# Peptides against a protein of PDB entry 3NZW: the designs that were tried, part 15

Target 1, 212 residues: chain A of PDB entry 3NZW
Amino acid sequence: TTTLAFRFQGGIIVAVDSRATAGNWVASQTVKKVIEINPFLLGTMAGGAADCQFWETWLGSQCRLHELREKERISVAAASKILSNLVYQYKGAGLSMGTMICGYTRKEGPTIYYVDSDGTRLKGDIFCVGSGQTFAYGVLDSNYKWDLSVEDALYLGKRSILAAAHRDAYSGGSVNLYHVTEDGWIYHGNHDVGELFWKVKEEEGSFNNVIG
Target 2, 222 residues: chain B of PDB entry 3NZW
Amino acid sequence: QFNPYGDNGGTILGIAGEDFAVLAGDTRNITDYSINSRYEPKVFDCGDNIVMSANGFAADGDALVKRFKNSVKWYHFDHNDKKLSINSAARNIQHLLYGKRFFPYYVHTIIAGLDEDGKGAVYSFDPVGSYEREQCRAGGAAASLIMPFLDNQVNFKNQYEPGTNGKVKKPLKYLSVEEVIKLVRDSFTSATERHIQVGDGLEILIVTKDGVRKEFYELKRD

## One batch from the design tools (peptide; made by RFdiffusion4, then SolubleMPNN)

Design b1_p10_7_s2 (from b1_p10_7, 6 letters changed)
Fold by OpenDDE base, seed 1:
Structure b1_p10_7_s2 (fold): chain B 212 residues (1-212), chain C 222 residues (1-222), chain A 10 residues (1-10)
Amino acid sequence: as target 1 above (212 residues)
Amino acid sequence: as target 2 above (222 residues)
Amino acid sequence: SYTFSVPFVP
């Protein structure tokens, strides 16, 4: 798995691959690793598939309950804290989760929290999470700047996941791409790595380790 | 040390068509290399046009299916006999599986039916309840043999239009029920040849808007 | 069980 999120002048980019594995077995190439909690809030999934899927769905329910009770959307800080508190209760039980909670509220602006099953909760501007995270960081860190255009930021997110899909055997399938703004998240499509790789290689002149 | 799990072998697969879905399983039940039964069905009609199989450790599979059937029953009681949708069934099964997250059902679960638009639907689950809707899925002993075949024949993986130098993929299309049945039969006959835990009989449940029908075919009995 | 793979810590 490779997931990433970063803040920039235009909001938040979220990009994830779509491969699930069981050891050396590719279980799926089409998994959705982003949960759309509400129109302004996303969660990403890395680690145990069931743990992430179950508890982030649960988180979605908690966020909805908050909205119903408080007549206001939950903050990114509070949403991430709910998840963090939950996994902390299970600390030592063997949950495996690496998640990013990404969203926009009026009081917070664009916000990203990293939450994992070890109990870590971090606010930040850039996170890559998963077995391919180091590959993604290699591309992302090399090209990131706050003043990226929306177009360039979207491409950078997509391109970083592609790099990870290329080098990490546990990442692949496709890239799911999101842009989060003050108006909510926008889905920017599913990009199959098979076609994307060759397109990027041709347009950039990159991936010269692959002949063709 | 006591091992609470067994492995009863067998293989299952689901394929969704445009307005139908199939869930098939062999009828062999085995422990190690000893055949317990040559006809032990493992694919079940659970009501509300949902068929289900939980393949692996048969005791766990049977328990899970029974719990789901009971869940369907109570759903009707609580919701004025409302039909349980396939997506809601999938969510329910996730909760059943994840409820035993720390002592899992040792099974690969597949359900098949029609979605609320009348389209064929297949959902597959890992032992602890992660799930995905897919066009096809193989599970069980010979899943690793069958799944690549399904990738090629259902999803047309690695197939390209002739004369395009591999640049144009074969377009996706739904398969007819006859085509799907053929693929299922070919899958299981092939698996039977190469896996000792697959054989004896093949039972296919076909879900349409008109209900569930069953077909049975003989497999090798060696 | 299926995984979306580790490591987690950024």
Scores: peptide ipSAE 0.153, ipTM 0.794, DockQ to the pose 0.173
Fold by OpenDDE base, seed 2:
Parts: sequence; C-alpha cells; structure tokens
Structure b1_p10_7_s2 (fold): chain B 212 residues (1-212), chain C 222 residues (1-222), chain A 10 residues (1-10)
Amino acid sequence: as target 1 above (212 residues)
Amino acid sequence: as target 2 above (222 residues)
Amino acid sequence: SYTFSVPFVP
C-alpha cells in the first residue's frame, strides 16, 4: 500500500493505490483505500484491510452523530482524536492501522492528521503511509512546493503513487486521486497504473529502467 | 498443540452479470486426505434474493450462514418485512465476521444477489470482515487457480484488440447467463483436475429478479 | 486476512 496526503496553497491532495494482498497473493487490484466520511472529510487506509475498513466506517458514524448532536460538522482534529482514542483502547490487541484524516473546516482550514494503531496522532502538511511510502516521499519531497498549482499538485500526488507502485510489490492497481478544498473533496478519478505508467514514461522520458 | 480449526477444502465462485448473479461451489467435503462427503452443499439461499457461501472450515461456515439467516429473519421482524438489500447484507456480514476479530471464522465468504438498481452484485469477504463489491471472485482451495482465469475471461485482463499493437484493450462487457455458466463449469472442471480438494459435484445458484434457480453438474470423483 | 501492506510512522 501507498497512501499520501499533502497541504498546499490550493488545499489538500490525497492519492492512494488500490492493491490488497495476502502474503504474496494479490487479493485485489481495485480496493478503495479512501473512505468518504462526509463531503469535507476523508480517511485513508493502510495496514489490515478489515481493521481500517471497519473502524473508519465506525468513525464515519461517530462523525455523523457529532453533526446531529452539535448541529455542526465535526472538526478534523476531533475526528482524528476519536479514532486515535479508539485504537489506543485496543493497544496490544493486534490492530494494524495507518490512517490519515484529511478535511476542511472553517475553524481549522485544510487539515491533515496521521493516526496509527500504536496510538500516534500527528498533525502535518505532508504524509506518506504504507510499504511504498519511502518511494512516494522520494518523488513528493523532490517536487513539493506550497505554491503548486492545483493541476501540478494533482499530478504530483498521482506521480508519487505511480513511483511507489512501480517499486513496491505491495502497491499497484490504480491511483485514486482527491482534491480537498473549502467546498469539500473532489474525486479526480481512478487511474490504472499500467496505462498511467506508459503515459508518464512517454511524456516525461522517465522510468528508463524499463525498455519500452 | 490443539488447533481449533479444520479445513474442509472445496472452492466457491461468484460472478455478477448485468441483471443476474451466480454463486457456485463444489460439493466435496474433505478432512486431510479423506472425503467426508461427495454431496455437501455449501451455497445457500438466505432469502431476500441473497445467496451466500462461506468456504474453508465447514463448522465456521455453517455457523456464519446460520447467524446471517437469523439476522435476515430479525431484520424482517424489526423493519416490517422490508427486503434486506445486498449492500446492507454485506455490512451485516462484516459485523458478524469482525465480531470475532480475535478468534476469526476460518472462511472465505462470498455473497451474490441484485443491487437496488437490479444489477448483479458479488461481495467477497476475508476471514475478519473486509469486503469489496466485485464482478467476480473465487474462494477456497482452488481460488489461486481460478481467479487468474476469471481476470482473463470476465474482466478481459491482458486482452487487446487485434491490430492495435497492444494499445487498445478489449472493451468490458457484461456476459450472458449462458456464458457465465460455461465459465463456471470450465473453472470447476479445470480446478478438479489440478486440486485434490475440489470435485464430485458442482452446484450453481443463479439469482435474477424472478428469484433463485439452482443447477447441478457432476464433477470428477477421483 | 487481506492487508493494505504495513503501516509505519512516517
């Protein structure tokens, strides 16, 4: 798995691969590793598929309950804290989760929190999470600027996941791409890694380790 | 050391069509190298046009199916006989599976039916309740033999239009019920030849708007 | 069980 999120002048870019594995077996190439909690809040998934899917769905329910009780959307800080508190209660039980909670509120602006099953909760501007995270960081850190255009930021997110999919055996399938703004998240499509690879190779003259 | 789990072998397969879905399973039940039964059905009609199979350890599979059937019954009691949708069924099954997260059901679960738009739907689950809607899924002993075949024949993976130098993929299209049945039969006959835990009989449940139909075919008994 | 690979702290 490779997931990433970063803040920039235009909001937040979220990009994830879509491969699930069981050992050396590719279980699926089409899994959704982003949960759409509400129109302004996303969660990403790395680690145990069931742990992430179950508890982030649960988180969605908690966020909805907050909205109903308080008649206001939950903050990204509060949403991430709910998840962090939950996984901390299960510490030692064997949960495996590496998540990012990404969203926008008027109070916070565009916000990213990293939450994992060890109980770590971090606020930050750039995170890559998963077995392919180092490959993604290699591309992302080399090209990241706060002042990226929306177009360039979207491409950078997509390109970083592609690099990870190329080098990490546990990442692949497709890139799911999101842009989070003050108006909410926008889905920017599913990009098959096979097709995307050849396109990028041709356009950039990159990936020269593969003889086309 | 005591192992609470057994392995009863077998294989299951789900394929979603445009307005139908199929869930198939062999009828062989084994323990180690002994055949316990040559006809032990493992694909079940659970009501509300939902078919289910939980393949692996049969005791766990049966328990899970019974719990789900009971859940369907209670759903009707609580919601004035409202039909349980396939997506809601999938969520329910996730909770059943994840409720035993730390002592899992040793099964690969597949359900099939129609979504709320009348389109064929197949959902697959890992032992602890992660699930995904897919066009096709194989589970059980011969899943590794069948799934690549389904990738090629249902999802047309690695197929390209002739004369395009591999630049144009074969377009996706829905398969007819007859085509799906052929693929299912070919999958199981092939799996039976190469896997000792698969064979004896093939039962196919076909879900349409008109209900659930069953078909049975003999497999090799060696 | 299925996995989305190993999460570790960035």
Scores: peptide ipSAE 0.155, ipTM 0.806, DockQ to the pose 0.189
Fold by OpenDDE base, seed 3:
Structure b1_p10_7_s2 (fold): chain B 212 residues (1-212), chain C 222 residues (1-222), chain A 10 residues (1-10)
Amino acid sequence: as target 1 above (212 residues)
Amino acid sequence: as target 2 above (222 residues)
Amino acid sequence: SYTFSVPFVP
């Protein structure tokens, strides 16, 4: 798995691969590793598929309950804290989760929290999470600027996941791409890695380690 | 040391069509190298036009199916006999599976039915409740033999239009029920030849808007 | 069980 999220002048970019594995077995190439909690809040999934899917869905329910009770959307801080508190209760039980809670509230602006099953909760501007995270960071860090255009930011997110998909055997399938703004998240499509790779290679003149 | 799990072998396969879905399973039940039964059905009609199979450890599979059937009943009680949708069923099954996260049901679960738009739907689950809607899925002992075949024949993976130098993929299209049945039969006959835990009989449940029908075919009884 | 690979702390 490779997931990433980063803040920039235009909001938040979230990009994830879609491969699930069981050991050496590719279980799926089409898994959705982003949960749409509400129109303004996303969760990403890395680690145990069931752990992430179950608890982030649960988180969505908690966020909805908050909205109903408080008549206000939950903050990204609070949402991430709920998840963090939950996994902390299960500490030592063997949960495997590496998540990013990404969203926009009027109070916080665009916000990203990293939450994992070890109990770590971090606020930050850039996170890559998963077995391919280092590959993604290599591309992302090399090209990241706060002042990226939305177009460039989207491409950078997509391109970073592609790099990870290329090098990490546990990442692949497709890139799911999101842009989060004050108006909510926008889905920017599913990009098959097989097709995307060749397109990018041709357009950039990159991936020269692969002979066409 | 006591091992609470067994492995009863077998293989299951789900394929979604445009307005139908198929869930098939062999009827062989084994322990180790011994055939316990040549006819032990493992694909079940659970009501509300939902068919289900949980393949692996049969005791766990049976328990899970029973629990789900009960969930369907309770859903009717609580919601004035409202039909349980396939997506809601999938969510329910996730909770059943994940409820035993730390002592999992040792099964690969597949359900099939129609979505709310009347389109064929197949959902597959890992032992602890991760799930995905897919066009096709093989589970069980011979899943590794069948799944790549399904990728090629259902999802047309690695198939390209002739004369395009591999630049144009074969377009995706739904298969007819007849085509699906042929693929299922070919899958299981092939799997039976190469896997000792698959054989004896093939039971296919076909879900349409008109309900669930069953077909049975003999497999090798070796 | 299926995995989305092992997460690492950034």
Scores: peptide ipSAE 0.146, ipTM 0.804, DockQ to the pose 0.188
Fold by OpenDDE base, seed 5:
Structure b1_p10_7_s2 (fold): chain B 212 residues (1-212), chain C 222 residues (1-222), chain A 10 residues (1-10)
Amino acid sequence: as target 1 above (212 residues)
Amino acid sequence: as target 2 above (222 residues)
Amino acid sequence: SYTFSVPFVP
């Protein structure tokens, strides 16, 4: 798995691969590793598939209950804290989760929290999470600027996941790409890695380690 | 050390069509190298046009299916006999599976039916309740033999239009019920040849808007 | 079980 999220002048970019594995077995190439909690809040999934799906779905329910009770959208801080508190209660039980909670509220602006099953909760501007995270960081860190255009930021997110998919055997399938703004998240499509790789190689003149 | 799990072998396969879905399973039940039964159905009509199979440890599979059937019953009681949708069924099954997260059902679960738009739907689950809607899925002993075949024949992986230099993929299209049945039969006959835990009989449940139809075919009895 | 492979904290 490779997931990433970063803040920039235009909001948040979220990009994830779509491969699930069981050991050396590719279980699926089409898994959705982003949960759309609400129109303004996203969760990413890395680790145990069931743990992430179950508890992030549960989180969605908690967020909805908050909205119903308080008549206001839940903050990204509060949403991430709910999840963090939950996994902390299960500390030592064997949950495996590496998640990012990404969203926008008027109060907070664009916000990203990293939450994992060890109980770590971090606010930050850039996170890559998964077995391919170091490969993604290599590309992302080399090209990241706060002042990226939306177009460039989207490309950078997509390109970083592509790099990870290329080098990490446990990442691949496709890139799911999101842009989060004040108006909510926008889905920017599913990009098959096989097709995307050759397109990028041709356009950039990159990936010269592969002959084609 | 005591191992609470057994392995009863077998294989299951789901394929979604445009306006139908198929869930198939062999009827062999085995322990180690001994065939317990040559006809033990493992694909079930659970009502509300939902078919289900939980393949692996048969005791766990039967328990899970029984619990789900009970869930359907209670759903009717609580919601004025409302039909349980396939997506809601999938969510329910996730909860059943994850409820035993720390002592899992040792099964691979597949359900099939029609979605709310009348389109074929297949959902697959891991032992602890992660799930995904897919066009096709193989589960059980011979899943690793069948799934690549389905990738090629259902999803047309690695197939390209002739004369396009590999630039144009074969277009995705729904398969007819006849085509699906052929694929299922070929899958199981092939799996039976190469896996000792698959064989004896093939039961196919076909879900359409008109209900569930069953078909049975003999497999090699080796 | 299925896994979305994770190494930890950036």
Scores: peptide ipSAE 0.123, ipTM 0.796, DockQ to the pose 0.176

Design b1_p10_7_s3 (from b1_p10_7, 6 letters changed)
Fold by OpenDDE base, seed 2:
Structure b1_p10_7_s3 (fold): chain B 212 residues (1-212), chain C 222 residues (1-222), chain A 10 residues (1-10)
Amino acid sequence: as target 1 above (212 residues)
Amino acid sequence: as target 2 above (222 residues)
Amino acid sequence: SYTFSVPYVP
């Protein structure tokens, strides 16, 4: 798995691969590793598929309950804290989760929190999470600027996941791409890695380790 | 050391069509190298046009299916006989599976039916309740033999239009029920040849808007 | 079980 999120002048870019594995077995190439909690809030998934899927869905329910009770959307800080508190209660039980909670509120602006099953909760501008995270960081850190255009930021997110999919055996399938703004998240499509690789290679003259 | 799990072998397969879905399973039940039964059905009509199979340890599979059937029954009691949708069924099954997260059902679960738009739907589950809607899924002993075949024949993976130098993929299209049945039969006959835990009989449940029908085919008995 | 693999996951 490779997931990433970063803040920039235009909001937040979220990009994830879509491969699930069981050991050496590719269980699926089409899994959704982003949960759309509400129109302004996303969660990403790495680790145990069931742990992430179950508890982030649960988180969605908690966020909805907050909205109903408080008549206001939950903050990204509060949403991430709910999840963090939950996984901490299960500390030692064997949950495996590496998540990012990404969203926008008027109070916070664009916000990213990293939450994992070890109890770590971090606020930050750039995170890559998963077995391919170091490959993604290699591309992302080399090209990241706060002042990226939306177009360039979207491409950078997509390109970083592609790099990870290329080098990490546990990442692949496709890239799911999101842009989060003050108006909410926008889904920017599913990009098959097989097609995307050759396109990028041709356009950039990159990936020269592979002969076309 | 005591092992609470057994392995009863077998293989299951689901394929979704445009307005139908199929869930198939062999009828062989084994323990180690012994055949317990040559006809032990493992694909079930659970009502509300939902078919289900939980393949692996049969005791766990049976328990899970029974719990789900009860869930369907109670859903009707609580909601004025409202039909349980396939997506709601999938969520319910996730909770059944994840409820035993720390002592899992040792099964690969597949359900099939129609979504609320009348389109064929197949959902697959890992032992602890992660699930995904897919066009096709193989589970059980011969899943690794069958799934690549389905990738190629249902999803047309690695197939390209002739004369395009591999630049144009074969377009996706829905398969007819007849085509799907052929693929299912070919899958199981092939699996039976190469896997000792698969064989004896093939039972296919076909879900359409008109309900569930069953087909049975003999498989190799060695 | 299925995983969205992370480093050092058992």
Scores: peptide ipSAE 0.166, ipTM 0.807, DockQ to the pose 0.232
Fold by OpenDDE base, seed 3:
Structure b1_p10_7_s3 (fold): chain B 212 residues (1-212), chain C 222 residues (1-222), chain A 10 residues (1-10)
Amino acid sequence: as target 1 above (212 residues)
Amino acid sequence: as target 2 above (222 residues)
Amino acid sequence: SYTFSVPYVP
């Protein structure tokens, strides 16, 4: 798995691969590793598929309950804290989760929290999470700047996941791409890695380790 | 040390069509190298036009199916006999599976039916409740033999239009029920030849808007 | 079980 999220002048970019594995077995190439909690809040999934899917869905329910009770959307901080508290209660039980809670509230602006099953909760501007995270960081860190255009930011997110998909055997399938703004998240499509790879290679003159 | 799990072998397969879905399973039940039964159905009509199979440890599979059937019943009680949608069924099954996260049902679960738009739907689950809607899925002993075949024949993976130098993929299209049945039969006959835990009989449940029908075919009884 | 593999997490 490779997931990433980063803040920039235009909001938040979220990009994830879509491969699920069981050991060496590719279980799926089409898994959705982003949960759309509400129109302004996303969760990413890395680690145990069931753990992430179950508890982030649960988180969505908690966020909805908050909205109903408080008549206000939940903050990204609070949403991430709910999840963090939950996994902390299961500390030692064997949950495997590496998640990012990404969203926009008027109070917070664009916000990203990293939450994992070890109990770590971090606020930050850039996170890559998964077995391919280091590959993604290599591309992302090399090209990131706050002043990226939306177009460039989207491409950078997509390109970073592609790099990870190329090098990490446990990442691949497709890139699911999101842009989060004050108006909510926008889905920017599913990009098959096979097709994307060749397109990028041709356009950039990159991936020269592969002979076509 | 006591191992609470067994492995009863078998293989199951789901394929979604445009307006139908198929869930098939062999009828062989084994323990180790011994055939316990040559006809032990493992694909079930659970009501509301939902068919289900949980393949692996049969005791766990049966328990899970029973729990789900009960869930369907209670859903009707609580919601004035409202039909349980396939997506809601999938969510329910996730909860059943994940409820035993720390002592899992040792099964690969597949359900099939029609979505709310009348389109064929197949959902597959890992032992602890991760699930995904797919066009096709093989589970069980011979899943590794069948799944790549399904990738190629259902999803047309690695197939390209002739004369395009591999640049144009074969377009996706729904298969007819007849085509699906052929693929299922070929899958199981092939699997039976190469896997000792698959054989004896093939039961296919076909879900359409008109309900669930069953077909049975003999497999090799070696 | 299926995994979205994470050998290391920040």
Scores: peptide ipSAE 0.163, ipTM 0.804, DockQ to the pose 0.186; fails the geometry check
Fold by OpenDDE base, seed 1:
Structure b1_p10_7_s3 (fold): chain B 212 residues (1-212), chain C 222 residues (1-222), chain A 10 residues (1-10)
Amino acid sequence: as target 1 above (212 residues)
Amino acid sequence: as target 2 above (222 residues)
Amino acid sequence: SYTFSVPYVP
């Protein structure tokens, strides 16, 4: 798995691959690793598939309950804290989760929290999470700047996941791409790695380790 | 076998002066070789003129600091807003740590403040709650690099008066705030050069009778 | 079981 999120002048980019594995077995190439908690809040998934799906769905329910009780959307800080508190209660039990909670509120602006099953909760501008994270960082860090255009930022997110899919055997399938703004998240499509790779290679002159 | 602990690196350092104390920490948070954050503060003002850091596994450190802050709050509720003394705080933290004796917080804890006489105080803890008051202590990833330096520069170990043929030790004296800050900065800049888990920024909390003051310095970001 | 793999930490 490779997931990433970063803040820039235009909001937040979230990009994830879609491969699930069981050892050497590719279980699926089409899994959804982003949960749309509400129109302004996303969660990403890395680690145990069941752990992530179950508890991030649970998180969604908790966020909805907050809205019902408080008559306003939950903050990104509070949403991430709920998840962090939950996994901390299970510390030592063997949960496997690496998640990013990404969203926009008027109070916070565009916000990203990293939360994992060890109980770590970090606020930040850039995170890559998963077995392919170091490959994604290689591309992302080399090209990131705050002043990226929305177009360039979307491309950078997509391109970083592509790099990870190329080098990480546990990442692949497709890239699901999101842009989060003050008006909510916008889905920017599913991009098959098989097609995307050759397109990017041709346009950039990159991936020269592969002949084509 | 499952390992419930991570290691987020970093380094912390406490030094007690005559009428002040300093607790400093870098702001790098790392997992293995991957930098999670270049600015994640790990030294906290806990109220009652007590500063605290629990360095090692960040999740455990944060949990411990939160529990202590809650302890301070409840102390005020139960004792008519009485100020928690640094020695009482140390005892309380021991109980927090030892309460998890068989699943310890994976942290090295240091607190700093003033004792009841207004003198600088630094207390250090092992993961299970043993503690002592000291003039200085380094903890975390680069503690082994810094602590010997502190032995030499704070406690003047192995230093002798010039011209005495090693017969007269350098006398112990309190360091000024300026001298302590210089030592802290030199310690962290040096540690950053030789340890990958230390860097990015240095945050220093200075405790005096007037309260807690913070200073920030950039470190190498490599 | 299925995984969205993360780096191994011993």
Scores: peptide ipSAE 0.113, ipTM 0.725, DockQ to the pose 0.122
Fold by OpenDDE base, seed 5:
Structure b1_p10_7_s3 (fold): chain B 212 residues (1-212), chain C 222 residues (1-222), chain A 10 residues (1-10)
Amino acid sequence: as target 1 above (212 residues)
Amino acid sequence: as target 2 above (222 residues)
Amino acid sequence: SYTFSVPYVP
């Protein structure tokens, strides 16, 4: 798995691969590793598929309850804290989760929190999470700037996942791409890695380790 | 060390069509190298046009199916006999599975039916309740033998249109019920040849808007 | 038991 999220002048880019594995077995190439909690809040999934899917769905319910009770959307800080508190209660039980909670509120602006099953909760501008995270960081860190255009930022997110898919055997399938703004998240499509690789190679003149 | 789980073998397979879905399973039940039964159905009509199978440890599978059937019953009671949708069924099954997260049901679960638009739907689950809607899925003992075949024949992976120099993929299209049945039969006959835990009989449940239909085919009895 | 996994490296 490779997931990433980063803040820039235009909001948040979220990009993830779609491969699930069971040991050496490719269980699926089409897994959705982003949960749409609400129109303004996303969660990413790495680690145990069921743990992430179940508890992030649960988180969605908690966020909805907050909205009903308080007549206001939950903050990204509060949402991530709910999840963090939950997994901390299960510390030692064997949950496996590496997640990013990404969203926008008027109070906070664009916000990213990293939450894992060890109880770590971090606010930050850039995170890559998964077995392919180091490969993604290699590309992302080399090209990241706060002042990226939306177009360039989207491409950078997609390109970073592609790099990870190329080098990490546990990442692949496709890239799911999101842009989060003040108006909510926008889905920017599913990009098959097989097709995307050759397109990028041709356009950039990159990936010269592979003969086309 | 005590092992609470058994393995009763078998294989199941789901394929979604345009306006139908199929869930098939062999009827062999085995422990180690001993065939317990040559006809023990493991694919069930659960009502509301939902068919279900939980393949692996039969005791766990039966328990899970029973719990789901009970869930359907209570759903009708609580919601004035409203039909349970396939997506809601999937969510319910997730909760059943994850409720035993720390002592899981040792099964691979597949359900099939029609979505709210009348389109064929197949959902598959891991033992602890992660799930995904897919066009096809094989589960059980011979899943590793069948799934690559389905990738090629249902999703047309690695197939290209002739004369395009590999630039144009074979377009995705729905398969007819006849085509799906052929694929299912070929899958199980092939699996039976190469896996000792698959064989004896093949039961196929076909879900359409008109209800659930069952077909039975003989497999090798070796 | 086994699960489908989405690999994670801290």
Scores: peptide ipSAE 0.092, ipTM 0.799, DockQ to the pose 0.162

